# Peptides against a protein of PDB entry 4GMN: the designs that were tried, part 59

Target 1, 375 residues: chain A of PDB entry 4GMN
Amino acid sequence: RYANITLLALVTLASIGTDFQETLVKGNQGSRESPISAADEEWNGFDDADGDAMDVDQKSSSGEDQEEDYEEIDVKEDDEDDDDDSITSEMQADMERVVGADGTDDGDLEDLPTLRELIQTAVPQLIRLSNLPIDSDESLTIQSHALSALNNISWTISCLEFANGENANIHNAWYPTAKKIWRKTILPILEADSADLKLATQVTSLAWAVARVLHGETPTDGNPHRKFISLYHSSKQQAGGNSNSIEEPEDPFQGLGVKCIGVVGSLAHDPAPIEVNREVGVFLVTLLRQSNNVPPAEIVEALNQLFDIYGDEELACDKEVFWKDGFLKHLEEFLPKMRTLTKGIDKRTQPELRTRADEALLNLGRFVQYKKKHA

## One batch from the design tools (peptide; aimed at target 1 F253)

Design b2_p22_5_s4 (made by RFdiffusion4, then SolubleMPNN; from b2_p22_5, 11 letters changed)
Fold by OpenDDE base, seed 5:
Structure b2_p22_5_s4 (fold): chain B 375 residues (1-375), chain A 22 residues (1-22)
Amino acid sequence: as target 1 above (375 residues)
Amino acid sequence: SDLEFLKRMYELRLKRIQKKLE
């Protein structure tokens, strides 16, 4: 009885986190009904599927308009009135305010009561539930649902812009809570060294969401970047041995390998210690060198992380790691391999992966040119 | 500049995230 009420409350909190994210996404995406998976699904990141092609001002060479007749597949609007009563009018009003709020510098969420209660009341209870002693299948289930709720909330908050002092009130309210999630939930689970790949995937997804806000200010206690690098390597060793494929998630970007890369990339941002940055940078560059044995989605994520870490020449890591350790040479040597890899992705079977790989290839070319000019 | 382009790509990923939020 008590456990069922706790599970229902955890599922409801996970749903609220997903719906918050979906409403943030729907506010901006027009009517492309990507099948929003059921409210019980763990949100694992943004599908960057809406690749608004960078309008490269390619001068109008008058190539013949072959009107390829795109047959409008009349996807029947099955008006399943799923009365998704999950989004309260108060939550929707808080979301509209979060998107429109010129961030007041005070970590006061007076104008965001639902988000305030989520951060200040719900998240501390979820952290407590994720730290319960595992003594039964019921306690393991409670931990899993608490992690899913923390994941969805943390991902949703990580979608907000905090650059240039935007949403500073939300950032200031979330920042101490994000550090608490890291120290109380993520680190203890990573230290327990469980052989549970499901738990490892959940904690790594949560760690990525938290690290997308904390970046290089993520607590360095216990060298978490090395734990995630070790987890990456361990996950690859297990996938090669047991033909009990845990079904690779249908989405290539939801794999544990991609999540590990996302976490360690985020941890390596300034003001991360230079040695943390170096160890992560060497790991990412090593993936590019070994690209023949690395899934394309992990290569795309590793490239994106390298661009984000080393894109600013004013950062200490540019001089002390990027130039000093000769990363430009490895990126330049990888360009022809990336072209081959990207061309090998079928646009019909993996359209998103192809789009993201085409973007990463374009960005790699630009990044190499930029770094050569600023050498 | 190319730095403004990388910053604008980061800002365009952030603004694709934000322009999945506006």
Scores: peptide ipSAE 0.030, ipTM 0.637, DockQ to the pose 0.063
OpenDDE base, seeds 1, 2, 3, 4: peptide ipSAE 0.031, 0.033, 0.033, 0.012; ipTM 0.657, 0.622, 0.636, 0.479; seeds 1, 2, 3, 4 fail the geometry check

Design b2_p22_6 (made by RFdiffusion4)
Pose (drawn by RFdiffusion4):
Structure b2_p22_6 (pose): chain A 285 residues (1-30, 108-237, 251-375), chain P 22 residues (1-22)
Amino acid sequence: RYANITLLALVTLASIGTDFQETLVKGNQGDLEDLPTLRELIQTAVPQLIRLSNLPIDSDESLTIQSHALSALNNISWTISCLEFANGENANIHNAWYPTAKKIWRKTILPILEADSADLKLATQVTSLAWAVARVLHGETPTDGNPHRKFISLYHSSKQDPFQGLGVKCIGVVGSLAHDPAPIEVNREVGVFLVTLLRQSNNVPPAEIVEALNQLFDIYGDEELACDKEVFWKDGFLKHLEEFLPKMRTLTKGIDKRTQPELRTRADEALLNLGRFVQYKKKHA
Amino acid sequence: ADEETEAIINHATKAHKPVHVK
């Protein structure tokens, strides 16, 4: 039963996690009662995956169960974070997911992040999941072991398809949990790291530049948020952004539209947004 | 499977829009 009974179930639950994304797209061309697949994924499939993710690991075989359990959690969390939850959008699905997303973080991502050593493959798996969960949590994400510091250290140390880089994952997840209403100091650290990435953009892969710019736009674009005054202005983030604008233009033109297109067109949007961003705040004390 | 997971991540990041803009 081993090869069939356990591994097959996980790989299938993970595929179900992947393919539910197509239901969302096709459904559009035309209390989760209307979405039983999603309802069953959250209420039934996910609790067992959190359990499996937790347990040793005493043996290599259970090393594979953990990995597969993390793959399914990753796929579900990702697909769910592909929904618009800003404003009142998709509120029914948000309430069904948010507590579970907190549990995945506390019970799965955090204990695994507690024991630093040793894997790169596993370190990559947890960051991917953590990025998916934090895209929904948005600074409501738990601040316990000061996880942003760990993902920040993971970025620099793992320095030794452009958007699948682990570094891009570290930027996104730390950037997502630093949105308001996060601890203002947690935001200061994450914001400092994201800006430092630009000041020292001399050797940062272009995709990591685009993610850092999107994360910053996503965080400091509202003057009513305490962190816009408490960090963005208090630490003068505006100067580095104005200084980075010329540097950003040359690197964008340094990207072969023909090889490969996505990064280029994505970077064009970031410089465009970067310019518009430098103006809006320039207009605000 | 890995390729499908990568495709989801690429799509999700491309589709992303800022939420803290007044």

Design b2_p22_6_s1 (made by RFdiffusion4, then SolubleMPNN; from b2_p22_6, 18 letters changed)
Fold by OpenDDE base, seed 4:
Structure b2_p22_6_s1 (fold): chain B 375 residues (1-375), chain A 22 residues (1-22)
Amino acid sequence: as target 1 above (375 residues)
Amino acid sequence: MEQRQNELERRGLLNYKPRNVK
């Protein structure tokens, strides 16, 4: 009984995290539909050019088709409108406020009661549950659900814009909690050196969501970037050896390799230690050099991370790593390979992967030109 | 139900404006 209530609560918290994310995505799409003014381009009527009716002869082929009376089994599709009305009106109102509010500088979430309770009440309990001793299948299940809930909440918050002081109240409330998730949930699981790829994928997804907000301010204790690089390499060795296809996720961007790249890329941002930045930068550039054996989605993510890390010439990593270690040459040499890779992706079977690869290719060309101008 | 984490479409740096250092 208590276990089932705890599991239900964890599933509900994970659902809430997803529903918030969906609401943010929908709200952010609606803001991009600036009404292109319906300029009434009067569709000038198609001039009825004279249809000369050519008399095509009626050849009467009398095929005796036997009327087999197939009884139409009226399969009532019971549209079970599973109105999964999981989004409370309070949650929707909180998300609408987040999209519309110039954040007041006080880290008080007074106007965001649901988000406040998620950060201040739920997340500390989820951290506790994720860090329980694993002594049973029940404790492992609780950990997995706690990680799922933490992941969804962390991703949702990482979807908010924090540039230029936007959502500063949410950032200020989340930042200490994000560091706590890192130190109390992520690091202990990474130190446990579990062969469980499911757990590794869950913790890596959570680590990416957290690192998308903390960036180079993510705690560097124990060099976690090296653990994620090691996990990347270990995941590739296991996939090559067991003919038990770990079902490659239907979404190529949900792969453990992509998640590892996303984490280490985020960890390498300023103000990360230059050595952390260098090790990550060398890892990412090495993936591009070895691209023949790297999934296209991982190449796309590695490129995006390289652009984000080295996009600002004022950062110490530009001079001390990008220029000093000669990364521009490797990016320029990769351009023709990226064109070939992108063209090899079928638009019909993998439309998203193709779109994101076309974008990454365009950005690579622009980035190389930018860096050549600022050399 | 695999919770499709809507990975925020990393908005391609289509708008990679190099920060104009003024």
Scores: peptide ipSAE 0.022, ipTM 0.623, DockQ to the pose 0.243
OpenDDE base, seeds 1, 2, 3, 5: peptide ipSAE 0.021, 0.018, 0.019, 0.019; ipTM 0.667, 0.659, 0.653, 0.653

Design b2_p22_6_s2 (made by RFdiffusion4, then SolubleMPNN; from b2_p22_6, 17 letters changed)
Fold by OpenDDE base, seed 5:
Structure b2_p22_6_s2 (fold): chain B 375 residues (1-375), chain A 22 residues (1-22)
Amino acid sequence: as target 1 above (375 residues)
Amino acid sequence: LEERQNQLFKQGLLNYKPRNVK
């Protein structure tokens, strides 16, 4: 009973986090002329798979014939499509304010009461639930749902613009909570040395969402970048051995490999320690050198991370890593391979992957030309 | 011109929001 109420509350919080994300994506599309087709990624709901149908052999009580002609009252269920717009009018109003708000510098979420309660009241409870001792299947289920809710909330907040002091109030409210998620939820799960790929995928997705806001200010305790690089390599070794079809995620960008690249790329941004930046940069450049055995989606993500990390010549990592470690040469040598890779993607079967690969190829050409002019 | 190209390049790269992993 208490477990079911907790699960329902966690599913509701995860739904709210998704709905907020959709609203922010739609609001941000209104400002960008390019229709990024929101692929309606149908949230394939929890397949409640193993309902062991206990065959309760209910005995054949042979009760009599009464042909009561129950007139089928054709109750036209007017399918009132109760558009279960699970988005409360208050949540929608908060999202409309977030999309429209010139970020007030005041770290007070007075004008965003639902977002304030989500960050200050709900997230600390989700962190607590994600840290429960795992002693039963119910505790695993609670952890998974708490991670899903934290993921959706963290992704939603990571979609906000925080550049140039935009949304500073939300950033200032989220920043300490994001660090708490990292230290209390992400690091303990990464340290538990679980062989559970589902849990690893959930925590890596959450880590990416959190690291997209914290960047190089993400806590470096225990060298988390090395843990995610290790997880990347371990995931490749497992995929090669067991033809247990872990159903390749329908979206190539949902793969654990892409998520690992996204996390470590985000962790390597300024003001990350130069040695963390170097280890990540070398990892990403090594993926490009080994591109014949790397999924195209991971190549696209690795390129984008390299552009974001090394796009600024004023940063210490440009001189101390990019130029010192000779990354330009590797990017130049990869350019013809990227052209071949991108052309090999079928536009009919993988339209998104092709579009993102065409963009990454264009950006690679521009980036190489930029770096050559500033050499 | 270079600074403006750098800024436009930075803006073009910084405008790469990874699609949210729903």
Scores: peptide ipSAE 0.020, ipTM 0.568, DockQ to the pose 0.037
OpenDDE base, seeds 1, 2, 3, 4: peptide ipSAE 0.015, 0.014, 0.017, 0.021; ipTM 0.536, 0.541, 0.550, 0.579; seed 4 fails the geometry check

Design b2_p22_6_s3 (made by RFdiffusion4, then SolubleMPNN; from b2_p22_6, 17 letters changed)
Fold by OpenDDE base, seed 3:
Structure b2_p22_6_s3 (fold): chain B 375 residues (1-375), chain A 22 residues (1-22)
Amino acid sequence: as target 1 above (375 residues)
Amino acid sequence: MEERQNELEKQGLLNYKPRNVK
């Protein structure tokens, strides 16, 4: 009985975390048609002045207009008002305030009572539940659900704009809690060295969400970047064995490899120690060099992380790592491979992967040009 | 429960930012 109530509460908290995200996305889409692009603003390095657009000679093959008379299938949208009663009126009101919040610096969530209770009351209990001794299948189930709830909450918060002092109150309230999740939940589970890939995937997802807010200020104690790099390599060794294929997630970007890259990339941002940045940068560049055996989604993520880490020439990592370790040459040598990889993705079967690969290819060309101008 | 948890984990991660190609 108590277990079922706890599990229901954890599922409800996980749902609230997701529904909170959906409402943030819908609220932000109503105000800006721009997809949640908080990480896109910091790469100010493109002076757009030299419009040498690489003429992609799209030979428009004039395929003849076969007017296929697509009969308008009048799909009556039965408005099944799925009254998804999951969004409480208080939660919706908090979301409307988050979307409209002028950045008051005080870290006080007085105006955001649902988010306050989520961060101050729920998250500390979820951290406690994720740290219980595993002595039964019930305790393992509770840990998994507590990690999922922490994941969804952390992802939702990581999708808020914190650039330019936006949502500073939420950032300031979340930041100490995010560090607590890292130190109390993520590190102990990573140190337990469990062969459970499901648990590893949950913890890595949570770690990425937390690291997307903390960046280079993520606690470096115990060199967590090396643990995630090791986990990346271990996951590839297990997938290569003819044993029970963990069904690769249908979404290529949900793979443990992508999540590991996302974590270590986020950990390597300024003000991360230069040696942490170097080890991550070398790992990411090594993936590009070995791209023949790397899933396209992991290449897209690795490129994106490299652009974010090394986009600013004023950062110490630009001089001490990017230029010193000769990364530009590796990126330039990868450009023709990326074109081949991107063209090999079928737009019909993997439209998202193709779109994100086309974007990453374009950004790689621009990034190489930028770095050559600033050499 | 597991399917819905996987869906909730998918939904929470689907906000992989498409980089606005400026």
Scores: peptide ipSAE 0.021, ipTM 0.571, DockQ to the pose 0.238
OpenDDE base, seeds 1, 2, 4, 5: peptide ipSAE 0.020, 0.023, 0.021, 0.020; ipTM 0.580, 0.570, 0.573, 0.568; seeds 1, 2, 4 fail the geometry check

Design b2_p22_6_s4 (made by RFdiffusion4, then SolubleMPNN; from b2_p22_6, 18 letters changed)
Fold by OpenDDE base, seed 2:
Structure b2_p22_6_s4 (fold): chain B 375 residues (1-375), chain A 22 residues (1-22)
Amino acid sequence: as target 1 above (375 residues)
Amino acid sequence: LEQRQNELEKRGLLNYKPRNVK
């Protein structure tokens, strides 16, 4: 009973996190298309695996071939505008305010009561639930749902623009909570060294969402970037050995490899330690050099991360890593490979992947030209 | 090429605006 109420509350919080994202995307039509796809982890509903396979003994009654004339039921597509009425009027009002609010610099969410309660009341409970001792399948389920809810909330908040002091009130309210998620949820799970790839995927998705806001201010305790690089390599080794295909998510951008790249890329931003930046930068450039064996989505993400990390020539990492380690040469040498890779993606079967690859190719050409002018 | 750049710029899909550090 208490477990079911807790699960229902966690599912509801995960749904609220998704609905909040959709509403933000509709409101924020002018900002960068954040990778929406990474937060649209469809809550794959509870597979009620308790479908007790009743062996219906189909007695072989040899009933005759009645050609039942299938009347074409002209199913009028009632455009049921599934206006999923799940968006509370309070959430809509909060969204309209997020788009319109002159950012009061104080972490005061007075004008955003739903978001305030989500950050201040819900998230601290989710952090506690994600840290329960795993002693039963019920505790594993609770942890998974708590991670999913934290993921959706964290992704939604990470889709807000915080550049130039935009949404400073939300940023200031979220920032200490994001650090708490990192230290209390993400790090303990990464230290447990679980062979559970589902848990690893969930924690990596959450880590990416959190790191998209914290960037180089993400706590460096225990060298988490090396753990995610190790997880990346381990995931590739497992996929090669056991023909139990971890069902690569149908969306190539939801893959554990992409998520690992997103995390480590985000961790490498200024003011990250130069050594962390170097290790990540070398990892990303090495993926481009080995691109023949790397999924296209991971190449797209690795390029985007490289552009975001090394896009600013005023940053210490530009001189100390990008130029010093000769990254421009590797990016220039990768241009013809990226053209071939992008052309190899079928527009009919993988339209999103092709679009994002066409964009990454265009940005790579521009980035190389930019860096050559500033050499 | 320029038309496709203008379409991608109009769509905000050209995420790599070099930060004009002004």
Scores: peptide ipSAE 0.026, ipTM 0.561, DockQ to the pose 0.057
OpenDDE base, seeds 1, 3, 4, 5: peptide ipSAE 0.024, 0.016, 0.020, 0.021; ipTM 0.568, 0.560, 0.623, 0.626; seeds 4, 5 fail the geometry check

Design b2_p22_7 (made by RFdiffusion4)
Pose (drawn by RFdiffusion4):
Structure b2_p22_7 (pose): chain A 285 residues (1-30, 108-237, 251-375), chain P 22 residues (1-22)
Amino acid sequence: RYANITLLALVTLASIGTDFQETLVKGNQGDLEDLPTLRELIQTAVPQLIRLSNLPIDSDESLTIQSHALSALNNISWTISCLEFANGENANIHNAWYPTAKKIWRKTILPILEADSADLKLATQVTSLAWAVARVLHGETPTDGNPHRKFISLYHSSKQDPFQGLGVKCIGVVGSLAHDPAPIEVNREVGVFLVTLLRQSNNVPPAEIVEALNQLFDIYGDEELACDKEVFWKDGFLKHLEEFLPKMRTLTKGIDKRTQPELRTRADEALLNLGRFVQYKKKHA
Amino acid sequence: AFLEEVQKTALEHFRENHEAAN
């Protein structure tokens, strides 16, 4: 039963995680009662995957179970984070998911992040899941082991298809958990790291530049948030952004539209937003 | 308004990244 009984179940649950995304798209061209697949994924499939993700690992075979269990959690968490939850959007699904997303973080992402060593493949898997979960949690994400510091250290150290880089994952997840209403110091660190990435953009891969700009726009674009005054202005983030604008224009034009298009058009939107962003705040003390 | 636009754009890029992973 081994090859069939366990691995097959996980790979299939992960595929179900992937393909539910198509239900969301096709459903649009036309208490999760209306979404039983999603209901079962959250209430039934996910609790068992958290269990499997936790357990040793005493042997290589269970090293594969953990990996597959993380793959399924990743696919589900990603697909769910493809929903709009800003404002009151999709509130039914948000309440069904949010506590579970917190559990995945506390019971799965955090213990694994506790033992630094040693894998790159596994370090890549946890960051991907953590990024998916934090997209929904938005600074409501737990601040316990000061995880942002770990993901920050993971970025620099793993320095030795542009958007699949692990570095992009480190920027995104740290950036997502630093939105309001996060601890103002956690926000200061993450914001400093994201801005430092620009000041020293001399060697940062273009995709990581685009993600850093999107994360910053996403965080400091509301003057009512304590971190806009407490960090953005207190530390003068505005100067680095004004200084980076010329540097951002040349790197964007440095990207072959023809080889490859997506990064180029995505970077064009970031400079566009970067310019608009430098104006809006320039207008606010 | 600007923040909402940024959030929508970010969500689109996030979706595209997930699709590209598969």

Design b2_p22_7_s1 (made by RFdiffusion4, then SolubleMPNN; from b2_p22_7, 12 letters changed)
Fold by OpenDDE base, seed 5:
Structure b2_p22_7_s1 (fold): chain B 375 residues (1-375), chain A 22 residues (1-22)
Amino acid sequence: as target 1 above (375 residues)
Amino acid sequence: SFLEEVRKQNLELARERFRREQ
């Protein structure tokens, strides 16, 4: 009873986070090509595959052939307008305000009561639920749903613009909570070194969403970038051995490899320690050198991360890593390989992957030219 | 930054398209 209520509340919080994200993506499509968020995870509904086959002993009573005239019950298609009543009018009003608000510098969310309650009340409970001792399948299920809800909320907030002081009120309210998610949820799960690839995928997705806001200010305790690089390599070794690999997600951008690249890329931004930046930069450049054995989606993500990390010549990482370690040469040598890779993607079967690869190829050419001009 | 230069180029390309459609 209490578990079912907790589960329902977690599912509802996960749904709320998805609906907020979709609305923010729709609102932002007017101003920037929204990064096709890794949170277009179709909520694969509960496969309640626990169909307990109750052997209903159908006693075939041979009742007589009454031709009951099946009156065509004109089942009025009640257009059950599945009024997806998931979005409350208060949530909608908060979403509209978030998209339109010139952020006040104060971390006060007085004008955003639903978002305030999500950050201040719901997220602290989700962190607690995600960090419960796993002693039963029920506690594992609760952890998974708490991680899903944290993921959706964190992704939603990560779709907001913060770079020029936009949404500063939301940023200031979220920032300490994001650090708390990192330290109390993400790090403990990464330290547990579980062989559970589902849990690893969930925590990596959450880590990416959190790191997209915290960037190089993400807590460096325990060198998390090395753990995600290790997880990337471990995931590739497992996929190569068992033909019973977890069905690669139909979306090539939802793969654990892409998520690992997104996390470590985000962690490497200024003001990250130069050694963290170097280790990540070398990892990303190594993927480009080994591109014959790397999925195209991971190459696209690795390129985007390299552009974002090394796009500013005023940053310490430009001089101390990009130029010092000769990354420009590797990017220039990769251009003809990227052209071949991109042309090999079928536009009919993988239209999104092809579009993002065409963009990443265009940006790679521009980036190489930019860096040659600003050398 | 590269992002600022790309953003500027995309705005210039959008303005050039808009001038060709007029």
Scores: peptide ipSAE 0.206, ipTM 0.724, DockQ to the pose 0.065
OpenDDE base, seeds 1, 2, 3, 4: peptide ipSAE 0.192, 0.195, 0.202, 0.203; ipTM 0.729, 0.730, 0.723, 0.730

Design b2_p22_7_s2 (made by RFdiffusion4, then SolubleMPNN; from b2_p22_7, 14 letters changed)
Fold by OpenDDE base, seed 4:
Structure b2_p22_7_s2 (fold): chain B 375 residues (1-375), chain A 22 residues (1-22)
Amino acid sequence: as target 1 above (375 residues)
Amino acid sequence: SFREEVRRQNLELERARFERER
């Protein structure tokens, strides 16, 4: 009983997070030039547990034909169009305020009661549920749903603009909670070193969403960037060996490899330790050098991360890593390969991948020119 | 920053598109 209620509550929170994300993404598409790869983890519905209908051969005892006149109870299907508007009017009003808010600097989410309750009340419970001891399939299911809900919430918030002090109230409310998700949910799961690729994918998606807000302020304790780099490499080794391919997500950008790149790229931003930045930068540049064996979506993500990490010449990583380790040369040498790669993507079968690759190719040319100008 | 340069270039491209569609 309690498990089912907890599961239902987690499903509801995950749904709310998705609906909120979709609304914010649709609202913010007018202002953001960069395509947000939202990790739309489609909530894969309940696997219908195969109800093994045990054929209980109940022997037909021949009881007598009493013609009971069954009055046809005309069950009016009241089509109660339960417009289960999954979005409450209060949630919708919060979404409209978040999309429309000229960021008043008051760190109090007073004007965003649903978001406040989500951050202050729901997320701490989800963190707790994600950290339950795994002792049963039920506890694993609860963890998975808690991670999905945290993922959706974290992605939603990561879709907000926080540049130039925009949404500062939301940022300030989220920031300590995001650090708590990192320390209490992400790190413990990464330290458990589970061979569960599903769990690894979920935690990596969540880590990316969290790291998209925290960037280089993400806690560096235990060198999590190395764990995600290791996870990237291990995921590639498993995919090559078993013809039981875990269903590669239909969306190339939902792959664990892309998620790993997104996490480590985000972790490498200023004010990350310069050696963390270097290790990530070398990893990303190495993917470009090895591009013949790297999925196009991972190349697109790796390029975007490189542009964001090394796009500011005033940052210490520009001098100490980008220029010192000769990254410009590798980007220039990759430019013709990227043109070939992008042209090889069929616009009909993979329109999004092609569009994002065309953009990344454009930006690679621009970035090389920019860096040459600011050398 | 590169991000600012990209934003500037995109706005210039959009402006130049709107000027050609008029």
Scores: peptide ipSAE 0.455, ipTM 0.895, DockQ to the pose 0.067
OpenDDE base, seeds 1, 2, 3, 5: peptide ipSAE 0.453, 0.453, 0.453, 0.448; ipTM 0.894, 0.894, 0.894, 0.895

